# Ledger of designs, part 133: peptides against a protein of PDB entry 8YR4

Target 1, 309 residues: chain A of PDB entry 8YR4
Amino acid sequence: PRGSPALQLVVLICLGLMGLERALNVLVPIFYRNIVNLLTEKAPWNSLAWTVTSYVFLKFLQGGGTGSTGFVSNLRTFLWIRVQQFTSRRVELLIFSHLHELSLRWHLGRRTGEVLRIADRGTSSVTGLLSYLVFNVIPTLADIIIGIIYFSMFFNAWFGLIVFLCMSLYLTLTIVVTEWRTKFRRAMNTQENATRARAVDSLLNFETVKYYNAESYEVERYREAIIKYQGLEWKSSASLVLLNQTQNLVIGLGLLAGSLLCAYFVTEQKLQVGDYVLFGTYIIQLYMPLNWFGTYYRMIQTNFIDMEN

## One batch from the design tools (peptide; made by RFdiffusion4, then SolubleMPNN)

Design b2_p20_4_s2 (from b2_p20_4, 14 letters changed)
Fold by OpenDDE base, seed 3:
Structure b2_p20_4_s2 (fold): chain B 309 residues (1-309), chain A 20 residues (1-20)
Amino acid sequence: as target 1 above (309 residues)
Amino acid sequence: DFLELLQQFLEQLQQQSASL
């Protein structure tokens, strides 16, 4: 943001808080590991109580991971409100200025209310997309990379490879199935709009429908439109279930392979029992934000298509 | 609550998607 040093400082603080969230995503599983190891070793109460208190404090700062309400995430969101308002207002003023630069012939061909609605859609789409990319997509990708590096360095190269293959396959299948699903969702939305338009047209022509006693015919036509909509809705919903099941299967296979390998290394005394718990906890923690990634990718695609129109 | 924030976000997205 050019022109306000205060907003630049707030952006830097928000970036620092995002870095802190990434550090917390690594530290929370490590402290949980340490608790399990201390319990296994029957360590003295003072060491255990300190580690548990530290874990609970770190968990309060983190919350439930990316997309959840932790203290650091809430503080970041609060500070970002001013930056978002500044960005929104700047985009809105740029769109409004551009609309005034357009030819009178373009404005005479469109209703003023339609032009304003396009401007508001454009502003909301751009600001939503930017906030979305910066606070959800980029941090999730960063957590995956940090996870691969962590497991490769502190466990074994095989764990890093399992996480890499699992997350790469997960992301690829999420994109492919989401693109396939988008066709069904577009068809559903088009049929929903057509069904709503028919209902509105029938209600606006209520006097004519009543004059011809065509009420039963309009109701039956509306029923047929609803049945056609529900057939497309079912395909859209079934495709979402298929996406979620495919995602669950990929994570389940990755968790199985990594957990078996971790258990084997624990039996060889190369890893501790806490390291097994760390692996499972960290994979589940990476999965939580990724579950929404398909919804996220679709939103990005929708906002780009809306900006092209 | 996370569910309410998610629901508000989904409703804002549905409102944005219904405004399309």
Scores: peptide ipSAE 0.006, ipTM 0.369, DockQ to the pose 0.032
Fold by OpenDDE base, seed 4:
Structure b2_p20_4_s2 (fold): chain B 309 residues (1-309), chain A 20 residues (1-20)
Amino acid sequence: as target 1 above (309 residues)
Amino acid sequence: DFLELLQQFLEQLQQQSASL
């Protein structure tokens, strides 16, 4: 943001906090490994208690699950509110200025309320997309790269390869299946709008429907439209279940392959029991943001579909 | 039109992010 050094500093602090989140995503599994190793070795209570306390503190900073609920993530989100507001306002002003530059013929051919609704949806979609890219996509890709490097350096190149193949396949299948689902979602949304329009038209023409005693006919037409909608809704929902199941299978296969390889290296005394736990913990930590990736990519596509109509 | 505005805006954001 060229116009405010204060917002530039906030962006730099947010980037620093994002870097800290990446470090925490590596450190938390390492400390959990160390706890398992100390428990296995029957280490003194003082060393165990310190390591557990440090782990819990790091886990509080990281947060549970999606990484979005940690202290660092919450602090980043709080600081980012001002940057988001500045960006949103700048987008809104650019769209509004562009609308004023458009020809009189364009304005006369459109309802002002529809234009404003498109502008508001557009602004919300763009700001949502940016926030999603910066706070979920880029960090998740960074965690994958860091994971590949970490496992390749500290375990074996085979672990880095398993993580690479698993995550690449997961991302590719997520994109391909989501693009396939978009067709069903577009058809569903179009039929929803048509069903809603038919209900509104019937209710606006209530006097005419009453005059002709056509209530039963309008109800049956509405029922047929609902059945057609539900058939498309089922395809959209079933395709979502298929996406989620495909994602779970890819992660399950990656976890299986890597866990078997870890177990093998533990039996050969090349790795410790804690390293097995580290691998499983780290893969699960990578999966959680990626599962949200599929959810937000759907939100993006929904917002684009809702702008085409 | 709106998709072109969105693309131009995304390009302008990429240019602004590259200028940070």
Scores: peptide ipSAE 0.000, ipTM 0.348, DockQ to the pose 0.014
Fold by OpenDDE base, seed 2:
Structure b2_p20_4_s2 (fold): chain B 309 residues (1-309), chain A 20 residues (1-20)
Amino acid sequence: as target 1 above (309 residues)
Amino acid sequence: DFLELLQQFLEQLQQQSASL
């Protein structure tokens, strides 16, 4: 943010916290591996207790599974509120200034409430897209790259290749199936608008419908429009289930291939039992943010479509 | 850079909305 050194410092702190989150994403599985190895070796209680306490502390900083936000992520989100408010206000003022530069003929043809709703949608779309790219897309891609590098260096090149192929296939199929699904969603939204328009037209002509006793005919036409809408809604919902199942199958196959390879190397005494647990834990940890990637790509596409309108 | 890209994107959207 130009003009506020305090907000620039907050952005730098947020970037530092994002780097710390990436480090925690590597360290938490490593400490969990070390616990499993220490338990297998029947290590002294003092070493085990210290490693468990350190793991729990790192896990508190990182956050838990689905729905648990870590302390570092919460602190980052809290600090970012001021940067988001500054960005939102700047976008709102730019849109408002541009609206005042538009011709009188443009203003006379539009309702003030419609213009304000366009401005609010534009601001929400831009600020949402920016926050989304910075806090979800970029960190997830960074965690994948860090994961590939980590497995290639500390396990074997084969593990790095499995993670690379699994994540590349997952991302590609997520994009392709989401683009295919977007056609069904557009058709559903168009039919929803047409069904609503028909209901509004029937209600605006209520006196004419009453005069001709055409109530049963209008109800039947509305029923047919609802059935047509529900047929498109079912296709949209079924396509989402297909996306989720395709994602689950790709991750399941990657987890199977990597787990079998890890188990084989443990039987050959090249890896420890803790390394098997690390691989499974780390892959599941990479999957958690990726499960949202389909929702995320859809949010990006929706924001772009809402900005084109 | 990213703020300039966002500003260019907003300007491009403003040009598209002015052509409709």
Scores: peptide ipSAE 0.000, ipTM 0.315, DockQ to the pose 0.013
Fold by OpenDDE base, seed 5:
Structure b2_p20_4_s2 (fold): chain B 309 residues (1-309), chain A 20 residues (1-20)
Amino acid sequence: as target 1 above (309 residues)
Amino acid sequence: DFLELLQQFLEQLQQQSASL
């Protein structure tokens, strides 16, 4: 943010905290591996107790990975409130100034409430998109890249390839299926608005409906509109289940392939039992933020559509 | 809570969707 050095410092601190979250996502599985190895080796209690205490402390800071309510993520979110408010206000003022620069003919053709609704949508869309890109997309992509590098360097290159293929396929399918689902959601929303408009029109004309004893006819027309809406709602909801199941299958196949390969290398004494536990733990940690990626991609698309209006 | 943040986010999305 230009003009406030305090807000610039807060942004830098938030970026530093985001970097710390990425480090925690790697360290937590490593410490868990070390506990398993120390237990297997029957290591002295003092070394084990220190490693367990350190793991629990790191896990408290992490809170369960990206999108969880860990201490570091909560602190980041708290500090970011002021930056978000500054950005929101700046966007709102830019939209408002732009509205005043528009032709008188544009203003005469629109109701003041419609103009304000467009301004509010535009502000919310830009701020939501920016916050989402910075705090969900970029960190998740960073965690994937860090994961690929980590597994490629400290394991066999085949583990890095499995993670790369699994995550690339997951992201691609998430985008493609989400774009496909957006058609059903748009159709659902259009039918919802049409159903609502018909109900409002029938209720506004209540006296006329009552005069003609047409109450039963209006109720039946409303029932037909609801059934048509529910048919579109079912398609939207079923497409979400299909997305989630497809995502689960991709992660499950990646976990299966990598776990079998890891188990094989443990039997050949090339890896330790703790390394098997590390792989499984790390893949689950990558999956947690990605599970929300489909919801988030829809939010981006909605925000872009609301910015174009 | 993650559920409250999700619920606030869903309510904010529902308010945005209901303002649509």
Scores: peptide ipSAE 0.006, ipTM 0.366, DockQ to the pose 0.031

Design b2_p20_4_s3 (from b2_p20_4, 15 letters changed)
Fold by OpenDDE base, seed 4:
Structure b2_p20_4_s3 (fold): chain B 309 residues (1-309), chain A 20 residues (1-20)
Amino acid sequence: as target 1 above (309 residues)
Amino acid sequence: MFDELLKELLQKIEDASKSL
């Protein structure tokens, strides 16, 4: 942000907190591994209690599952509110200034309320996309790369390959199945608009429908339009379930292959019991942001499709 | 026209993001 050194410092602190979140994503599974190893070795209570306390503290900083934001993520989100407000206000003022620079002929030829609605939706969508790319997409890709490097260096190249193949296949199938699904969603939205238009036209012509006692005929035509809509809605919803099941199958196969390989290396005394737990917890931790990624990528595509109409 | 406004909006936001 040019012109406010205080907001530049806040952006730098937010970037530092993002780096700390990546470090916590590696450290938390390592400390959990160490607890399992210390329990297996029947280590002294003082060593175990210190490691558990440190793990719980790191887990408080990181956060603990679906919807529980950690202290670092909450602090980042809190600091980012001022940066987001500054960015939004700057974009809104730039759009508003540009609208005032447009010709009188442009203003007279248009519904000013529709242009303002498009500008507001556009600003919200792009600001939301940028925040989503910076805080979810880029960090998730970084965590995958860090995971591949970590497993390749500290376990074996085969673990890094399994993570790479699993995540690459997951991302590729997510994109391909989402693009395929977009056809069903467009057809559903078009049929929803056509069904709504028929209801509006029937209600605007209420006096004519009433004069001809045609209420039963208009209700049956509306029923047929609803059945056609529900057939497209079912295809859209079923395609979403198919996406979620395909994603779950890819993660399940990657988890199976890596867990069997890890169990084999533990039986060969090349890895400890805690390393099996580390692998499973780290893969599940990588999956959580990716599941959100599929949801937000769909939300983005929806907002763009709803702006094309 | 919407695509032009969206491209201009995207460019202004890209320029705004580069000025952050």
Scores: peptide ipSAE 0.019, ipTM 0.607, DockQ to the pose 0.013; fails the geometry check
Fold by OpenDDE base, seed 3:
Structure b2_p20_4_s3 (fold): chain B 309 residues (1-309), chain A 20 residues (1-20)
Amino acid sequence: as target 1 above (309 residues)
Amino acid sequence: MFDELLKELLQKIEDASKSL
């Protein structure tokens, strides 16, 4: 943000916290590995207790699995509120200024309420897209790259290749199936809007419907519209299940291949038992943000389409 | 990136205003 050194410092702190989250994503599995190795070696209680305490502290900073945010991510989100408010207000004022510079003919041809609704959608879409790219997409891609590098350096090039192939296939299939699914979702939303419009039109014309005793006819037309909607809803929902199952299959195959290879290297004494546990926990940790990536990509596409219309 | 997205949004609003 040009003009406020305080907000620039907050952005730099937020970027530093994002870097710390990436470091925690590597360190938490490493400390968990070390606990498993210390337990296997029957290490002294003092070393084990220190490593467990350090792991729990790092896990508190990182956060728990599905739906719980860590201390670092909460602190980042809290600091970002001021940056988001400044950015939103700046976009809103720029759009509002631009709307006032537009010709009188443009203002006479449109209802002021429709113009404001387009402006509000535009501001929300841009601010949402930016926050989404910075806090979800870029960090997830960074975690994948860091994971590939980590496994290539500390395990073997074969583990890095397995993770690379699985994540590349996962992302590609997620994009392709999400684009295919978007057609069914658009058709569903269009039919939902048409079904709602028919219900509103029938209710607004209630006196006329009552006068002609056409209640049964309007109910049957609404039933037909619902059946048509449900046929499209089923296609949309079935396509989501197919996406989730395809994603699960790719991760399952990657986890199988990497776990078998890790188990083999543990039997050859090239890796420790803790390294097997690290591999499984790290792959599951990479999978958690990726599971939402299809929702992610769709939200980006919807925001771009909502800015074109 | 942000200044580019803002320019692209302003340009889309301007293009949508010129097509009317």
Scores: peptide ipSAE 0.018, ipTM 0.578, DockQ to the pose 0.012
Fold by OpenDDE base, seed 5:
Structure b2_p20_4_s3 (fold): chain B 309 residues (1-309), chain A 20 residues (1-20)
Amino acid sequence: as target 1 above (309 residues)
Amino acid sequence: MFDELLKELLQKIEDASKSL
């Protein structure tokens, strides 16, 4: 942010907190491994209690489960509010200045309220997309790269390859299936608007419909429009289930391949029982942000498609 | 027109984001 050294410092702190989140994503599985190894070795209570307490503290900083943000992520989100407000205001002012530079013919050809609504939706969508790219997409890609490096260095190159292939296939299928789904969503929204417009036109022309006793005909036309809409809605919803199931299969196959390989190396005494638990925990941690990726990408695509209408 | 305005908007926002 040019012009505010305080906001520049906040951005640097937020980037530092993002780095800390990446470190926590590696450390939490490592401490969990260490607990399992200490339990297997029947280690002294004092060592076990310290490691468990440290793990729980790291897990509090990281967060845990679907929808629980960690302390570090909450602190980052809190600090980012001021940066987001600055960015939003700057975008709004740039849009507003550009609207004033447009020709009088452009202003006469459009309702000022529709233009303002498009500008507000545009600002919200872009600010949301930027925040999502910076705080979800880039960090998730970084976590995948860190994971590949970690497994390649501390386990075997084969584990790094399994994670690479699994995550590459997951990302590719997510993009391709989401682009394919966008066509069904656009068709659904267009048919929804056409169905609503027909209902409004029929209600505005109520006197004419009543004069010709055409009520049954208008109801049947509306039924046909709803059936056509529901056919597109079903395709949109079914394509989402297909995406989620495809993603689950890719992660399941990656987890299966890596878990079998890890179990084999534990039987050969090349890895410890804790390393098996680490692998499973780490893959699940990589999957959680990626599952949210599909949901947020849909939310952003909604906002963009709702701007085209 | 909207796609052009959106492209110009996205370009101005990308330029504004590079200036942040």
Scores: peptide ipSAE 0.018, ipTM 0.584, DockQ to the pose 0.013; fails the geometry check
Fold by OpenDDE base, seed 2:
Structure b2_p20_4_s3 (fold): chain B 309 residues (1-309), chain A 20 residues (1-20)
Amino acid sequence: as target 1 above (309 residues)
Amino acid sequence: MFDELLKELLQKIEDASKSL
């Protein structure tokens, strides 16, 4: 933010907290590995208790991934509220200034309330997209790169290759299947609008429908429009299930290949039992942000399609 | 990036403004 040193400091603190989250994503699996190794070696209680306590503390800072946001992520989100409010207000003021620069002919031809509603949706979409890029896309790509480097250095180049191929295939299939789904979603939204328009037109012409006793005919035409909509809704929903199942299959195959390779290297005494547990835990941790990626990529495409209509 | 997204949004509002 240009003009506020305090908000610039908050942005720098948020970037530092994002770096700490990346470090926690690596450290948590390492401490879990160490617990498994200490249990396997029947290590002294004091060493085990310290490692478990440290793991639980790091896990509290990181969060549970599935339902609990970590302390670091919550602190970052809390600090970012002021930056988001500053950004939103700046966008709203720029849009409002631009609306005042438009011609008198433009202002006379339009409902001011519809223009403000489009401006508010646009502001929310841009601010949401920026927050998503900064806090989800960039960190997820960084975690994938860090994961590939980590597995290549500490395990074997084959593990780094499996993670690279799995994540590349996952991202590619997510994009391709999502672009394919967008056709069904556009068709569904068009048919929803047409079904709604037909209901509005029938209700606006209520007196004419009543005069001709055409209620049963209008109800049947509305039923046909709903059946057409539900046929497109089913295709949209079924295509989402297919996306989720395709993503699950890619992660399952990557987890299978890497787990079999890890088990083989443990049998050859090249890796420890804790390394098998680390691999499984780390791959699941990389998958969790990617599952959100598919949801947010849809949200972005929706917001772009809903701004085109 | 933010100034480009803002310009693109303003342009889309202006284009949606010319198509209505």
Scores: peptide ipSAE 0.019, ipTM 0.583, DockQ to the pose 0.013

Design b2_p20_4_s4 (from b2_p20_4, 14 letters changed)
Fold by OpenDDE base, seed 1:
Structure b2_p20_4_s4 (fold): chain B 309 residues (1-309), chain A 20 residues (1-20)
Amino acid sequence: as target 1 above (309 residues)
Amino acid sequence: SFQELLQQFLQLLQQHSLQQ
């Protein structure tokens, strides 16, 4: 970003966090291997518990791969909001200014019906994504129930309880925090529609704007509307980062409690080393579709809000 | 063309609604 040293520093920090995320992708498997080796060697409980705790902390920083938001990814996303807003505003103002310069040649040639058809294609794409997510919610709930039953029958009842409490808390917090976010999204969409309507009205009345040489005034009015929009967008995006981080924390606590309990039962020779590997893999597999559930619940609420406007 | 710029402008407005 040219002209803001603060935004340049934020870009450098984001690049550093991307490097840290790559280091975590190597370290997490190494620590996991070390846990398996310590379990096989029947190492002292204190060294095993420290290695498990360190692994879960690194896993909290990393997240669950390409679909999961770890702490480092959430921090990167949060810091990047201001860089994205600066870039978006600059592109929008350049396009808007250039549309005011070119408007006189284009309005003479093509019908308003193509602009409506582009809007309709966007709504159709969102509807297709909604249908895909509806078909993933029912399987996700089934996989959670199957997971609770599996861990209750084949592991100690304490594992089934940990999974039940973790998934119930995850779902409850996802709903409550998403409903809390809806007010920020409604306010943002209302301001987006007002900003768009102002831009379209200014472009439709381009002959009058050009007759009065008012292009600079309309660009400044549009800039003020974008700044107001970006203030609401920041609240929406920051609330999303908070949701993702809350979800990551709940899964991290469930993974910590279950991994420590599993490691303890392996040391007591009640479970095998393979059962520890199974538990950790299965919890991560349950987390992936749950992350999509948070996205789905957001999109349902969006479509309801977009139908109210 | 003005149409490509208007399409880019409308796509920018739509990408904003889809990423949120």
Scores: peptide ipSAE 0.022, ipTM 0.535, DockQ to the pose 0.014
Fold by OpenDDE base, seed 3:
Structure b2_p20_4_s4 (fold): chain B 309 residues (1-309), chain A 20 residues (1-20)
Amino acid sequence: as target 1 above (309 residues)
Amino acid sequence: SFQELLQQFLQLLQQHSLQQ
């Protein structure tokens, strides 16, 4: 971004974090291989526990596929909010200012009524998304229940308990944090609609704005409305990063507890090395539906908020 | 054209609502 050295530094930090994500994508499989080798060699518990703990820490930093955003990705997303807002505001103000400049030539040839009709078409796509979300929430809950039953039946009761507690905590925190963030989303959407309405009204009243030479005044009012919107958008986006990080932390704790317990039972010859691999893979697979649940719950709430306005 | 810019502006306003 030109003109802000602070935002340039944030871009460089985000690029550095993207480089770190690439390093983690190589290191996490290496540490996972090392765990499998140490389990196969029947290595001492202290070396195994250290390697498992290090793997889980690296996996917490990386995240677990589509279902869990890693700490590094969340930090990158959080830092990028201000860069995205700066870029968006600059593009919006450039387009708005250019529309006021060009509108004299365009409005002399067309009736004002077509612009309003494009704003209303956005609402009808929301109802189709709601139906699709409801049909996908039920399968996601079924996959979670099947997963809990599978762990309870095929693994020791302690594994079933860890998975149950981890999933229950994940779902509860997802709901509670999502309900908490809904107030920020509502306030943001209300301010977005007000900002959009001001832009549309200014463009519809172009002849009046031009007659009074008030283009600079309308651009300034629009900039103030965007700044107010971006203050609320930041709260919404930051609350989403907090949700994703909370989810990642719960996943990390569940993976740590379960992986240490698996490793211990493999050392005691109660489980095979394959069972450790199975547990880790299956846990990661169960977190994918859970992340979809959090996404669907957010989208359902967004659609209800967008219908209340 | 003014229409292309207006469509781009409206699309930008819609993409912002969809990415959140």
Scores: peptide ipSAE 0.020, ipTM 0.499, DockQ to the pose 0.014
Fold by OpenDDE base, seed 2:
Structure b2_p20_4_s4 (fold): chain B 309 residues (1-309), chain A 20 residues (1-20)
Amino acid sequence: as target 1 above (309 residues)
Amino acid sequence: SFQELLQQFLQLLQQHSLQQ
């Protein structure tokens, strides 16, 4: 943000908090491993109590797994509200200024409510996209890279390869299935707009409909338009379930392959029981941001399709 | 009034399009 040193400082603090979240994403599984190893070794109570207390504190800072957002993520989200409001207001003022520069013919041809709705969808889309890229896409890619490096350095290179193949396949299938789903969503939105336009036109011409006693005919025509819309909505919703199931299957196969390999290395005494628990915990922790990635990539595509219409 | 019903219907259509 140019012009406010206070907002620039807030952005720097938010970037620092994002770095802290990445460190917590590595530390929390490590401390959980250490608890399992200390329990297995029957370690002294003082060492166990310190490690458990440290784990619970780190888990409070991180959040995740308990259904609550972490303290660091909440603090980042709170600080970012001012930056988002500044960006939103700037985009809104740019759209408003551009609308005033448009020809009188454009102002006369569009209803003021449609123009405002396009402006509101446009501002929400741009601010949502920027916040999504900065706080979900970039951190998720960073966590995947950190995970591959961690498993390649501290585990056998085979674990780094499994995580790499699983995450690469997950991202590729998410993109491909979402691009396929975009066709159904465009068709749904086009039919929704056509159904709305027919309903508004029938209601604006209510005097003519009443004069011809055509109320039953207009209701049946609207019902046919709704049934056609719901057929496209069902295809969109079914394609979403197929995406979620495909994502779940890829993560399940990666978790199975890595868990079997980890169990094998524990039986050969090359890894400890805590390392098996670390692998499962870390993969599930990587899955949570990726599931949000699929949801927000869908929101981005929705917002782009809604801007094209 | 018919205008109030039309506004309520347009608002319902707007809420339905925002929930999807």
Scores: peptide ipSAE 0.017, ipTM 0.564, DockQ to the pose 0.013
Fold by OpenDDE base, seed 5:
Structure b2_p20_4_s4 (fold): chain B 309 residues (1-309), chain A 20 residues (1-20)
Amino acid sequence: as target 1 above (309 residues)
Amino acid sequence: SFQELLQQFLQLLQQHSLQQ
């Protein structure tokens, strides 16, 4: 971003965090292998517990398989909001200003009537989303229930309890934080619609704007509307990062508790090294659909809010 | 063309709403 040294520093930090994500993608498998080796060698509990805790901490920083919900990814996404907003606003204002310059030449060549037809395409996506949600929510809930039953029967009731508490807390916090976000999204959508309506109205009335040489005035009014929108957008996007980080924290705590308990039972020869591998793999696999569930619940809420407007 | 730029502008506005 040219013109703000603060935003340039934020870009450099975001690039550094992206490099850290790559380092985590290498380190997490290494620490996981080290845990398996230490379990096989019957290493002292203190060394094993430290390695497991370090692994879970690195996994918390990395997040689940796509990395999209890791602490580092969430921090990067949070910091990037202002850079994206600056870039978007600059592009939108450049296009809008250029459209006002070209409007006289274009309208001398073509009639205004074709522009209105593009707005109607938004409604058809809602029905496909609802079907996709039902087909992903039901399997995810089934996989959680199957997981609780499996761990309760084949490991210990404590593992089933950890999974139950972790998933129940995850779902509850997802709903509560998403409902809390709805107010920011509604305010953002209302201001977005007002900003779009003003931009379209100014571009449709371009002859009047040109007659009064008011192009600079309309660009400044549009800039002010974008700044107001971006203030609401930041709250919406920051609240999403907070949701993702809260979800990552809950899964991280569940993974920590279950991984330490599993490692302890392996040291006590109640479980095998393979059971530790199974537990860690299964919890990570349960996390992936749940991350989609949070995205889907957000998309449902979006579509409901977008239908209220 | 102005129409292509206007469509790109409207698409940019739409993509911003869809990414959130």
Scores: peptide ipSAE 0.020, ipTM 0.526, DockQ to the pose 0.014

